# Ledger of designs, part 36: peptides against a protein of PDB entry 3H8D

Target 1, 122 residues: chain A of PDB entry 3H8D
Amino acid sequence: DMKRQQRFFRIPFIRPADQYKDPQNKKKGWWYAHFDGPWIARQMELHPDKPPILLVAGKDDMEMCELNLEETGLTRKRGAEILPRQFEEIWERCGGIQYLQSAIESRQARPTYATAMLQNLL

## One batch from the design tools (peptide; made by RFdiffusion4, then SolubleMPNN)

Design b1_p11_6_s1 (from b1_p11_6, 6 letters changed)
Fold by OpenDDE base, seed 5:
Structure b1_p11_6_s1 (fold): chain B 122 residues (1-122), chain C 122 residues (1-122), chain A 11 residues (1-11)
Amino acid sequence: as target 1 above (122 residues)
Amino acid sequence: as target 1 above (122 residues)
Amino acid sequence: DAMKLAEELDA
């Protein structure tokens, strides 16, 4: 159902080891989510000291947010929602296109808006 | 600083595999958190089909919520906050006392309100 | 995982 609303969110996080450091010494990571309607389609984690983590529905369900969109409260968190392109730019830079493509080809990906758009691109 | 506010929260989650099932077939898990001031001290996950997961600060930092309390939005989520005893009852039943004790003895635990209370008990 | 949980809390 391509009529579902696509919504994107970003929140910062502090590494546990940096929690008690002064603000100038707290390196922030970034958590990104793409919701295809009420359910998560893609997730991405940027860390200050390790490679980015890319996750796609179907393949990475156990590592992704298990709450539906309304359960998360993200829609009510001021400043959390971002534009589609703000997600896609980072996704592309982190190799997300190749990651999702491989998940589709291996039949690990659950069909989502993201998989549909990618298949139009290829 | 034992003057920090101790706050406890609980939220349900649905297993990713059950997300599209009818409500009667969606088995819920439960996520529990203990915050010692702004920082998480203990976390617990009850699953419908596997043993509970117990986590303590210092030992399990990479598996625990990396957001501080205000970042989580839990304080603004209606019905999420629970009484201390509502957390402790489940913690005790799941073997949390022994788990935290072992973490203290192995010097893996970060000192928290929880570790202090346990040491008074022993 | 912690991120999943944090995500679930914020999400």
Scores: peptide ipSAE 0.055, ipTM 0.582, DockQ to the pose 0.077; fails the geometry check
Fold by OpenDDE base, seed 3:
Structure b1_p11_6_s1 (fold): chain B 122 residues (1-122), chain C 122 residues (1-122), chain A 11 residues (1-11)
Amino acid sequence: as target 1 above (122 residues)
Amino acid sequence: as target 1 above (122 residues)
Amino acid sequence: DAMKLAEELDA
């Protein structure tokens, strides 16, 4: 149901290859998630040295967070939760609209708040 | 240095495809991790309906946990930490010895406590 | 993937 709470999160990550490097040699990426109620609807990963990764529920389940929101502990991590627009701005810049649209058209996308919103947008 | 603390963890996960299913229709997998000091050395995923996934540092960095141990919060999750043998028993059963050995031989493995122990074992 | 699991573990 569209009455589920929509929550967005962002956390930094350091690539395993950079883990043992000096701090100045560690390049931070960013992991973004949109939770439609308890489950993830969209995921996005920004990397300093490769194209962004966009993931949508249904199509990319195997590459997305499988934990429910409470299991992630994201709600308890200070500074992790972000505003919807803070997610959407990056999503748009990375081509997320087209990515999700294509997933819908190919019948790969699971219905979520995100798919419903896209139907309103188009 | 081999004086780093070796810690092992196991947590259940539910596949995204099963997230919205009834509890009786959710199949639990298991995620295992070996941390050599602050960083992951080995990861193992057991699934109810596909072969286990084995991952070793260096070779499989892109598929392994990139967070350091403290960032994961695993040390604070009750019941997550397991005994070394609880990890190793499953690792052995899943062919982990051969997997790690092959990664060493192909020069894909990053040196860890696990690689050092394997050298002692063989 | 690694990111997925890392995120899951942080959760």
Scores: peptide ipSAE 0.058, ipTM 0.605, DockQ to the pose 0.084; fails the geometry check
Fold by OpenDDE base, seed 4:
Structure b1_p11_6_s1 (fold): chain B 122 residues (1-122), chain C 122 residues (1-122), chain A 11 residues (1-11)
Amino acid sequence: as target 1 above (122 residues)
Amino acid sequence: as target 1 above (122 residues)
Amino acid sequence: DAMKLAEELDA
């Protein structure tokens, strides 16, 4: 249902291996999520030392956040919510359009707001 | 640090593929988490149609919740927090002791309260 | 996933 609210979030993360190191030795990444209503549609991770990770619903469910939006508490986390363009700009730069397109074409993508928007773009 | 508070949570989930189905067609699973202070130590998923999933820190980081406890909002979600035994009983039934033991022996497990307790038990 | 949120964001 396209009436669902599209909400986007970004939080910094530390690699598990770095969590007990000094702050200067904790390499920070960035975790991005797009929620289509209560359900995640896209996830993206920027890393300091490896290529971005792009994830889309259906295809990458095992790697994506398993909590619905309310369960994540992200809506209550100050500074976590971002504007749609703040997500999309990074998504596009990381090849998200092509990634999602491929997921759709391979029938791996679950229908979401993101897949619908892509269909309008292409 | 063993002074960290051990907290346990349980929430129901619906498979991504079922999210748009009628309620009667949404098979419900159960997501369990053990947090050792702010950091997840163990995760467990009960599914209606497949074997349980057991996950331990270090070994299964890629599949485990990426949010620290405060970021999950689970501490603020009514009915989510459970007693230690409510987690441990299921964990034990699912073979969690053996799973964690194997992770320790393979040097895959990150040290946590759970690994420490296991060392005391075995 | 494999990443932990930064301690700076802790409540």
Scores: peptide ipSAE 0.029, ipTM 0.628, DockQ to the pose 0.071; fails the geometry check
Fold by OpenDDE base, seed 1:
Structure b1_p11_6_s1 (fold): chain B 122 residues (1-122), chain C 122 residues (1-122), chain A 11 residues (1-11)
Amino acid sequence: as target 1 above (122 residues)
Amino acid sequence: as target 1 above (122 residues)
Amino acid sequence: DAMKLAEELDA
């Protein structure tokens, strides 16, 4: 249902290797999520010292957050919610269009708002 | 720090393939988590039609929930928190002891309360 | 190799 609310979130994360270090030694990454209604459609992770990770529903389910939107604290977490463009800008920079396209073509992507929008674009 | 609070949670989940089906056609699985303080130590997933999934910190980080305990809604979600034995009983049935042991022996497991308890047992 | 959310978010 394309009538579902599309919501986007970003939160900082600390690498597991850094979690017990002093704050100044913790390199911060950024975790991004696109929720298509209650269900995650895309996930993206920016790391300070490795390539970005792109994840799409269907293909990468095992690596994506298993909690639905309400079961996370994201909607209630101050500063977590971001504008669609704030997600899409990073997604595009990381090659997200090509990544999602490939997932669609290989029939690995579960249909979501994201896949529908891309199909309209191409 | 073994003084950290050990908390256990269980929530139902619906398979991605079933998420848009009528309720009667949605086969429910169960998602289990053991948190060692704020950090997840073990995760376990029971599926209606495939083998259980066992995950341990360090080895399976990429497949485990990235949110710390507070960033999830779990502590505030009615009925989510379970007793230690309710987790351990399922964990044992699924071969969790052997799984965690193997992860320790291969040096893939991050030390947690769970690894410490197992090491005391063996 | 996964991530942990920043502790400061929970302070």
Scores: peptide ipSAE 0.028, ipTM 0.628, DockQ to the pose 0.065; fails the geometry check

Design b1_p11_6_s2 (from b1_p11_6, 5 letters changed)
Fold by OpenDDE base, seed 2:
Structure b1_p11_6_s2 (fold): chain B 122 residues (1-122), chain C 122 residues (1-122), chain A 11 residues (1-11)
Amino acid sequence: as target 1 above (122 residues)
Amino acid sequence: as target 1 above (122 residues)
Amino acid sequence: SAMELAEELEA
């Protein structure tokens, strides 16, 4: 339901190919997630050398983290939790609104807080 | 390097489409992971109504969990960690050896403990 | 497809 707590997280990541390289050669990306209660609703990945990856629940489940919020330990990771706007600002810049809208229109998106908010906006 | 700790985990999951259904209508799947040190090397998903999903580092990075081991909280989750054989037995039954071999041969697999062990076997 | 962890595991 839409009265669930909305929580947002961001963590840096190192590309798998870079994990064994010298520190200066590890190019950081950024992993973002929106959790609608215990369940992930949106995921976003910023990469140093390729376009952002946008993922929405229902459509992109296989590519999204399958751990629920508690299992991720993100709530216990200092500095991981971010403000809603810190997520949304990047999401919007990456074309997330259009991406989610398309997923809704194609009936691929699972209803989430994110889909509801978008539908209220349009 | 190959002297990293190899750790294996298994957790049940509910399909996204089932998350809001009555308990009796939630069909459980099983999520498996092999971590080579902090990094995921292999992932496997057993589903109640479709073929298993096999994923290997390098080839399937976008579909695999991008959280490192510490970030998953799996080490803190009671009952999540399993014996190597508990993973390998399922992996083998699902055709994981052949899958990983193909990924190596196509140069898609990132070198891991898993690839090394397989190459020692063949 | 990807999955969400069982609600039972959230404790």
Scores: peptide ipSAE 0.028, ipTM 0.698, DockQ to the pose 0.067; fails the geometry check
Fold by OpenDDE base, seed 1:
Structure b1_p11_6_s2 (fold): chain B 122 residues (1-122), chain C 122 residues (1-122), chain A 11 residues (1-11)
Amino acid sequence: as target 1 above (122 residues)
Amino acid sequence: as target 1 above (122 residues)
Amino acid sequence: SAMELAEELEA
């Protein structure tokens, strides 16, 4: 259903290797999620010292958040929810259009709001 | 800190491929998590039609829940929290002891409460 | 991916 609510979130994260370090030694990354209704459609991770990670439903399920939206604290976490453009701007900068397109063409992407929008764009 | 609270959770999940099917066609799996304080130590997934998945911190970080315990809804989700033995019983049946042991021996496991307990057991 | 989210860092 393309009438599902599209919601976007961003939260900071600490690298696993830095979890038990002093705060000054914890380099902060950013975790982004696009939820198409209750289910994640896209995930994106900005790292302080490695390339960004782009993940799309169907293709990258094993690496993506397995919790549905309500099972996370995201909708109740102050400051976590972001505007669609705040997600899309970073997604585009990181080559997300091409990444999702390739996943669609290879039949790896599960159809989501994101795939539908891209198909309309191209 | 081995004095961190150990908490265990179990929630049902629907396979990504079944997300948009009718309820009768959604085969239910079970997602298990062991949190060592705020951080996940072990994750386990029972699937209706494939082998169970065992995941341990350090080795399988990319495939495990990236949210800390509070960022999930688990502590507030009625019926999600389970007893330690309810987790361990399934873990043992699925070969979790051997899996974690191998991860320790290969230096892939991040030290957690789980690794410490296993080291005391062997 | 491999991360631990820092809720407390948002404060």
Scores: peptide ipSAE 0.024, ipTM 0.683, DockQ to the pose 0.061; fails the geometry check
Fold by OpenDDE base, seed 4:
Structure b1_p11_6_s2 (fold): chain B 122 residues (1-122), chain C 122 residues (1-122), chain A 11 residues (1-11)
Amino acid sequence: as target 1 above (122 residues)
Amino acid sequence: as target 1 above (122 residues)
Amino acid sequence: SAMELAEELEA
């Protein structure tokens, strides 16, 4: 349903291997999520030392957040919620359009707000 | 630090492919997590139609919950928190001891409360 | 990874 609320979130993360290191040795990444209603539609991870990870529902379910939005507590985490453009700008820069397009074309993508929007642009 | 609070959670989930189906056609799984302080140590997923998924920190970081405990909001989700034994009983039944042991032996497991406890038992 | 996110948010 396209009436679902589209919400976007960003949180920093420390690599598991860095969690016990000194703060200066903790390389910070950034985790991004797009929720189409209660369900995640897209996920993206920026890393300090490797290429971005792009994930889309249907294709990448095993690697994506398994919690619905309410379960994540992201809506209650101060500073986590971001504007749509704050997500989309990074998504675009990371090749998200092409990634999602490919997932759609291969019939791997689950229909989401993101897939629908892409169809309107292409 | 072994002084960290060990907390366990369980939530139901619907498979992404089932999210838009009728309730009767939504096969329910169960997501389990063990947090060693703020950080996830073990994750487990029970599925209606496939074998359990077992995940341990260090080895399975990419598939595990990427949020710290506070970020998940699980502590604020009514009915989500479970007793240690409610997790461990399922973990044991699913072969979690062997799974974690193997991860330790292969040097894939990140040290956690779970790895430490296992060392005490073996 | 999920673990990495948790660590950064607490920092």
Scores: peptide ipSAE 0.036, ipTM 0.695, DockQ to the pose 0.070; fails the geometry check
Fold by OpenDDE base, seed 3:
Structure b1_p11_6_s2 (fold): chain B 122 residues (1-122), chain C 122 residues (1-122), chain A 11 residues (1-11)
Amino acid sequence: as target 1 above (122 residues)
Amino acid sequence: as target 1 above (122 residues)
Amino acid sequence: SAMELAEELEA
């Protein structure tokens, strides 16, 4: 289980409401994903005009990417893959540790590499 | 806008809760997507043990695939692409017409090829 | 939202 490759990705996104607006009216957000092997473990969304969204497997499944890593094509998207720290730095700044911790405590979090790492830190 | 290519895809999925179970304990669902050009217009999920999930752009953005078509890699996944009718047949059976209609009436639906087609039918 | 992400990725 802990032998699964941890991979992290970031892509810009345009809000659905902005999709068909003129370029000057499209505000770019950032979508981050942590894949624990083929499956998403954490997702994070940065928006220019609202608070960040944090999502963790088990708790937020319906709001997270439902495609496995290979299905997303992210591994083939140039510039999408990022270093673990590039994800974690933002995750930490957005309160991700507390969010995941609360999900674990409430027994909503599915076990992932992220939950295991956090439990090792606490 | 209406010149965008309409493409439909279907892939099996394993529920997050079943991801790491033994193969015999993994129940396969089916994930369907309608892409209006590069962007998802409708999503549908068939589950073996719960009602189908219907999602339409604008209303259900947070629960739908956030990747554009090229980013998903679905065009490169053998057997993923399906005919329009293969999507629509299931969509109709699952009450998709009524679901989309309600989303239009409530002004929650983002305009897509699907909304345009429905408005032509009604 | 997941859909918002899709739009930005195409830009």
Scores: peptide ipSAE 0.036, ipTM 0.701, DockQ to the pose 0.067; fails the geometry check

Design b1_p11_6_s3 (from b1_p11_6, 6 letters changed)
Fold by OpenDDE base, seed 3:
Structure b1_p11_6_s3 (fold): chain B 122 residues (1-122), chain C 122 residues (1-122), chain A 11 residues (1-11)
Amino acid sequence: as target 1 above (122 residues)
Amino acid sequence: as target 1 above (122 residues)
Amino acid sequence: DAMALADEIDA
């Protein structure tokens, strides 16, 4: 449903393995989320020492945020919310279009705003 | 560190596959989390139509909540916080002790309050 | 920053 509010978020994270290390040993990653209304549609993780992780609803539900938007603190976390293009720029760079396309073609993707937009583009 | 506050949460969830179904077709699951200070130590999911999912820090990081406690809305969600025993009762029933024990023995578990408690018990 | 990291991934 195109009437659902599309909201995007980005937060830094320290890998669990580095959580208790000295600051100099904490490598910063970046966690991104696209919420299609209350429900997550896409998730993306940038890591300093491994390939990015791309996740799409339907295919990757077990690896994605289980909480709806209101159950997260994201809307209340200052500086977490980003503009659509700030998400999409990274998504595109990481091959997100192809990833989502493949998920659609393999019937793994759950219909979301993201799948609809991609299908409009193709 | 035993000085970190141990906090436990439980929220109902509707599976992504059922999110857009009629209410009668939405099967309710239950999501549980144990936070050892700011960081998740254990996660557990009860489903109406499949085995429970047990997750422990270090082993299952990719399947667990990426957000620290404050980044979640859990502390601000009325009725979400539960007592330690309310988590542990379900954890024990689901074989969580054995699951965590195996993760420790296989060197997959990250040290947490939960691993420390288990090692004190064994 | 996130953009810098993304640029490294693109390279």
Scores: peptide ipSAE 0.018, ipTM 0.691, DockQ to the pose 0.108
Fold by OpenDDE base, seed 2:
Structure b1_p11_6_s3 (fold): chain B 122 residues (1-122), chain C 122 residues (1-122), chain A 11 residues (1-11)
Amino acid sequence: as target 1 above (122 residues)
Amino acid sequence: as target 1 above (122 residues)
Amino acid sequence: DAMALADEIDA
């Protein structure tokens, strides 16, 4: 349903290997999520020392958040919610459009708001 | 530091593939975590249709929670926190002692409260 | 870990 609320979130993370290092040696990554209603549609991870990870519902379910939005507590985490453009800008820079398109064309992507938008743009 | 607070949590999850099924077709799994201070020491996933997943810090960092405890919001999620025994009972049933022991012996496990306790028992 | 991240996000 296109009427579902589209919500976007970003949180920093520290790699487990860096957890007990001095702050100067803790490399911060960024975790991004797009929720299409209660369920995640896209996920993205920016790492300080490896390529970004792009994930789309249907294709990458085993690697994506399995909790519904309410269960994540993201809506209650101050500063976690971001504007759509703040997600999309990074998504585009990381090749997300092509990634999602390929997932659609290979019939791996679950239909979401994201797949619908992409299909409308092509 | 053995003085760090040991806290345990459990939350249910629905597999992404079941997200849009009728409630009767949504198979519930369970996610467990042991935090040694702010950082995760052990993680465990119980699935309705596949073997349990056991994870220990150091060995399984790439598959474990990367957020510190405060970032998870688990402490604010009503009913998420569980007693130590509620975690340990399942951990033991799933072969967690042997799993952690093997990780220690192979020098893959990061020292945690969990590794210390196991070493003291052995 | 997707669950780990989800839990981290929830906490």
Scores: peptide ipSAE 0.031, ipTM 0.648, DockQ to the pose 0.089; fails the geometry check
Fold by OpenDDE base, seed 1:
Structure b1_p11_6_s3 (fold): chain B 122 residues (1-122), chain C 122 residues (1-122), chain A 11 residues (1-11)
Amino acid sequence: as target 1 above (122 residues)
Amino acid sequence: as target 1 above (122 residues)
Amino acid sequence: DAMALADEIDA
């Protein structure tokens, strides 16, 4: 349902390979999520030393956060929630529109708020 | 460090494809996690209609929960935390010992409490 | 899922 609350989050992350390193040797990336109601619709990962990763529901489910919104601590994590534009700006820069469009065209994307908005744009 | 607290969790999940179905049509799976301190060491997913999925740190990082323990709501989620044996019983049934062993032998596994325990067993 | 969250978020 398009009446579902759209919420966006961003948190820094440390690469798995850096988890046990000293803080000074941990290169931070940024993890982004768009939740369409309780369920994730889009995920982004900005890495310090490789291309950003774009993920969309339906297509990339196995690589995306499997917890629903409430099962994460994100809504209660100080500073995690961001404005829609703060997500969309990065999404667009990373080619997210084209990525999502391709997922829709290949019938890999699960219908979400994100797919609906793109289809309204096109 | 082997002094890290080992904590185990289990939560039901709904398949991505079933997310927007009526409750009666949502087939529940079970998500399991072993946290070695703040970091996930092993993950399991029991699906209603496909084989269980086993995941181990280092090898399967891209498919495992990227949130550290505190970033999840799991420690505060009623009924989520389980006993070690409740995890291990399922892990063993699913061939987890052999899976982890293979990950160690291929040098894909990141050292964790789980890898150490297995190496002490063999 | 991928990556571990930075511990700094918890602080």
Scores: peptide ipSAE 0.027, ipTM 0.686, DockQ to the pose 0.085; fails the geometry check
Fold by OpenDDE base, seed 5:
Structure b1_p11_6_s3 (fold): chain B 122 residues (1-122), chain C 122 residues (1-122), chain A 11 residues (1-11)
Amino acid sequence: as target 1 above (122 residues)
Amino acid sequence: as target 1 above (122 residues)
Amino acid sequence: DAMALADEIDA
């Protein structure tokens, strides 16, 4: 339902391959999540040296965060929560609209706040 | 180094596709992780209706938990931490030894406590 | 892995 709280988060990550490198060689990425109520609706990852990863519920379940919002502890992590626009701006730049639209059209996307909003905007 | 603390965790998960189903239709899986110090070495997922997922550091970085142990909050989650054998038993049953060995032989596995132990046992 | 990230959130 549209009554569910929409919450957005961003945290830095270091690629597993860089974990044991010197700090100067640890390239920082950014992990983003959109939670539609307790469950993730969209996820994306920004990387320093490869294309962004876009993930949408239903289609990309296997690659997305499987924890509910409460389980993630994101709500308790200082500085993790971001504004909706801070997510959407990056999502748009990364081609997220087309990605989600294609997932809807292919009947792969699970209905979420994100799918509803997209359908309202088109 | 072998001096790093080895810690193991297990948490239940509900498949994203089942998130909004009635409780009776929410099939529970199990997520397992082996942390070699702060960084994940192995991950696996048990599913009710599909093959287990096995993941090893270096090879499967893209599909593994990218958070360090502290970031996961697993150490603070009641009942999440398990004994080494509780992980290894499932790992062995799922063909984890062969999986990790193949990753080592293909030069895809990052050196971890797990790779070292396996090489010591063979 | 989405699960790993969720755990980080709990920490």
Scores: peptide ipSAE 0.040, ipTM 0.668, DockQ to the pose 0.102; fails the geometry check

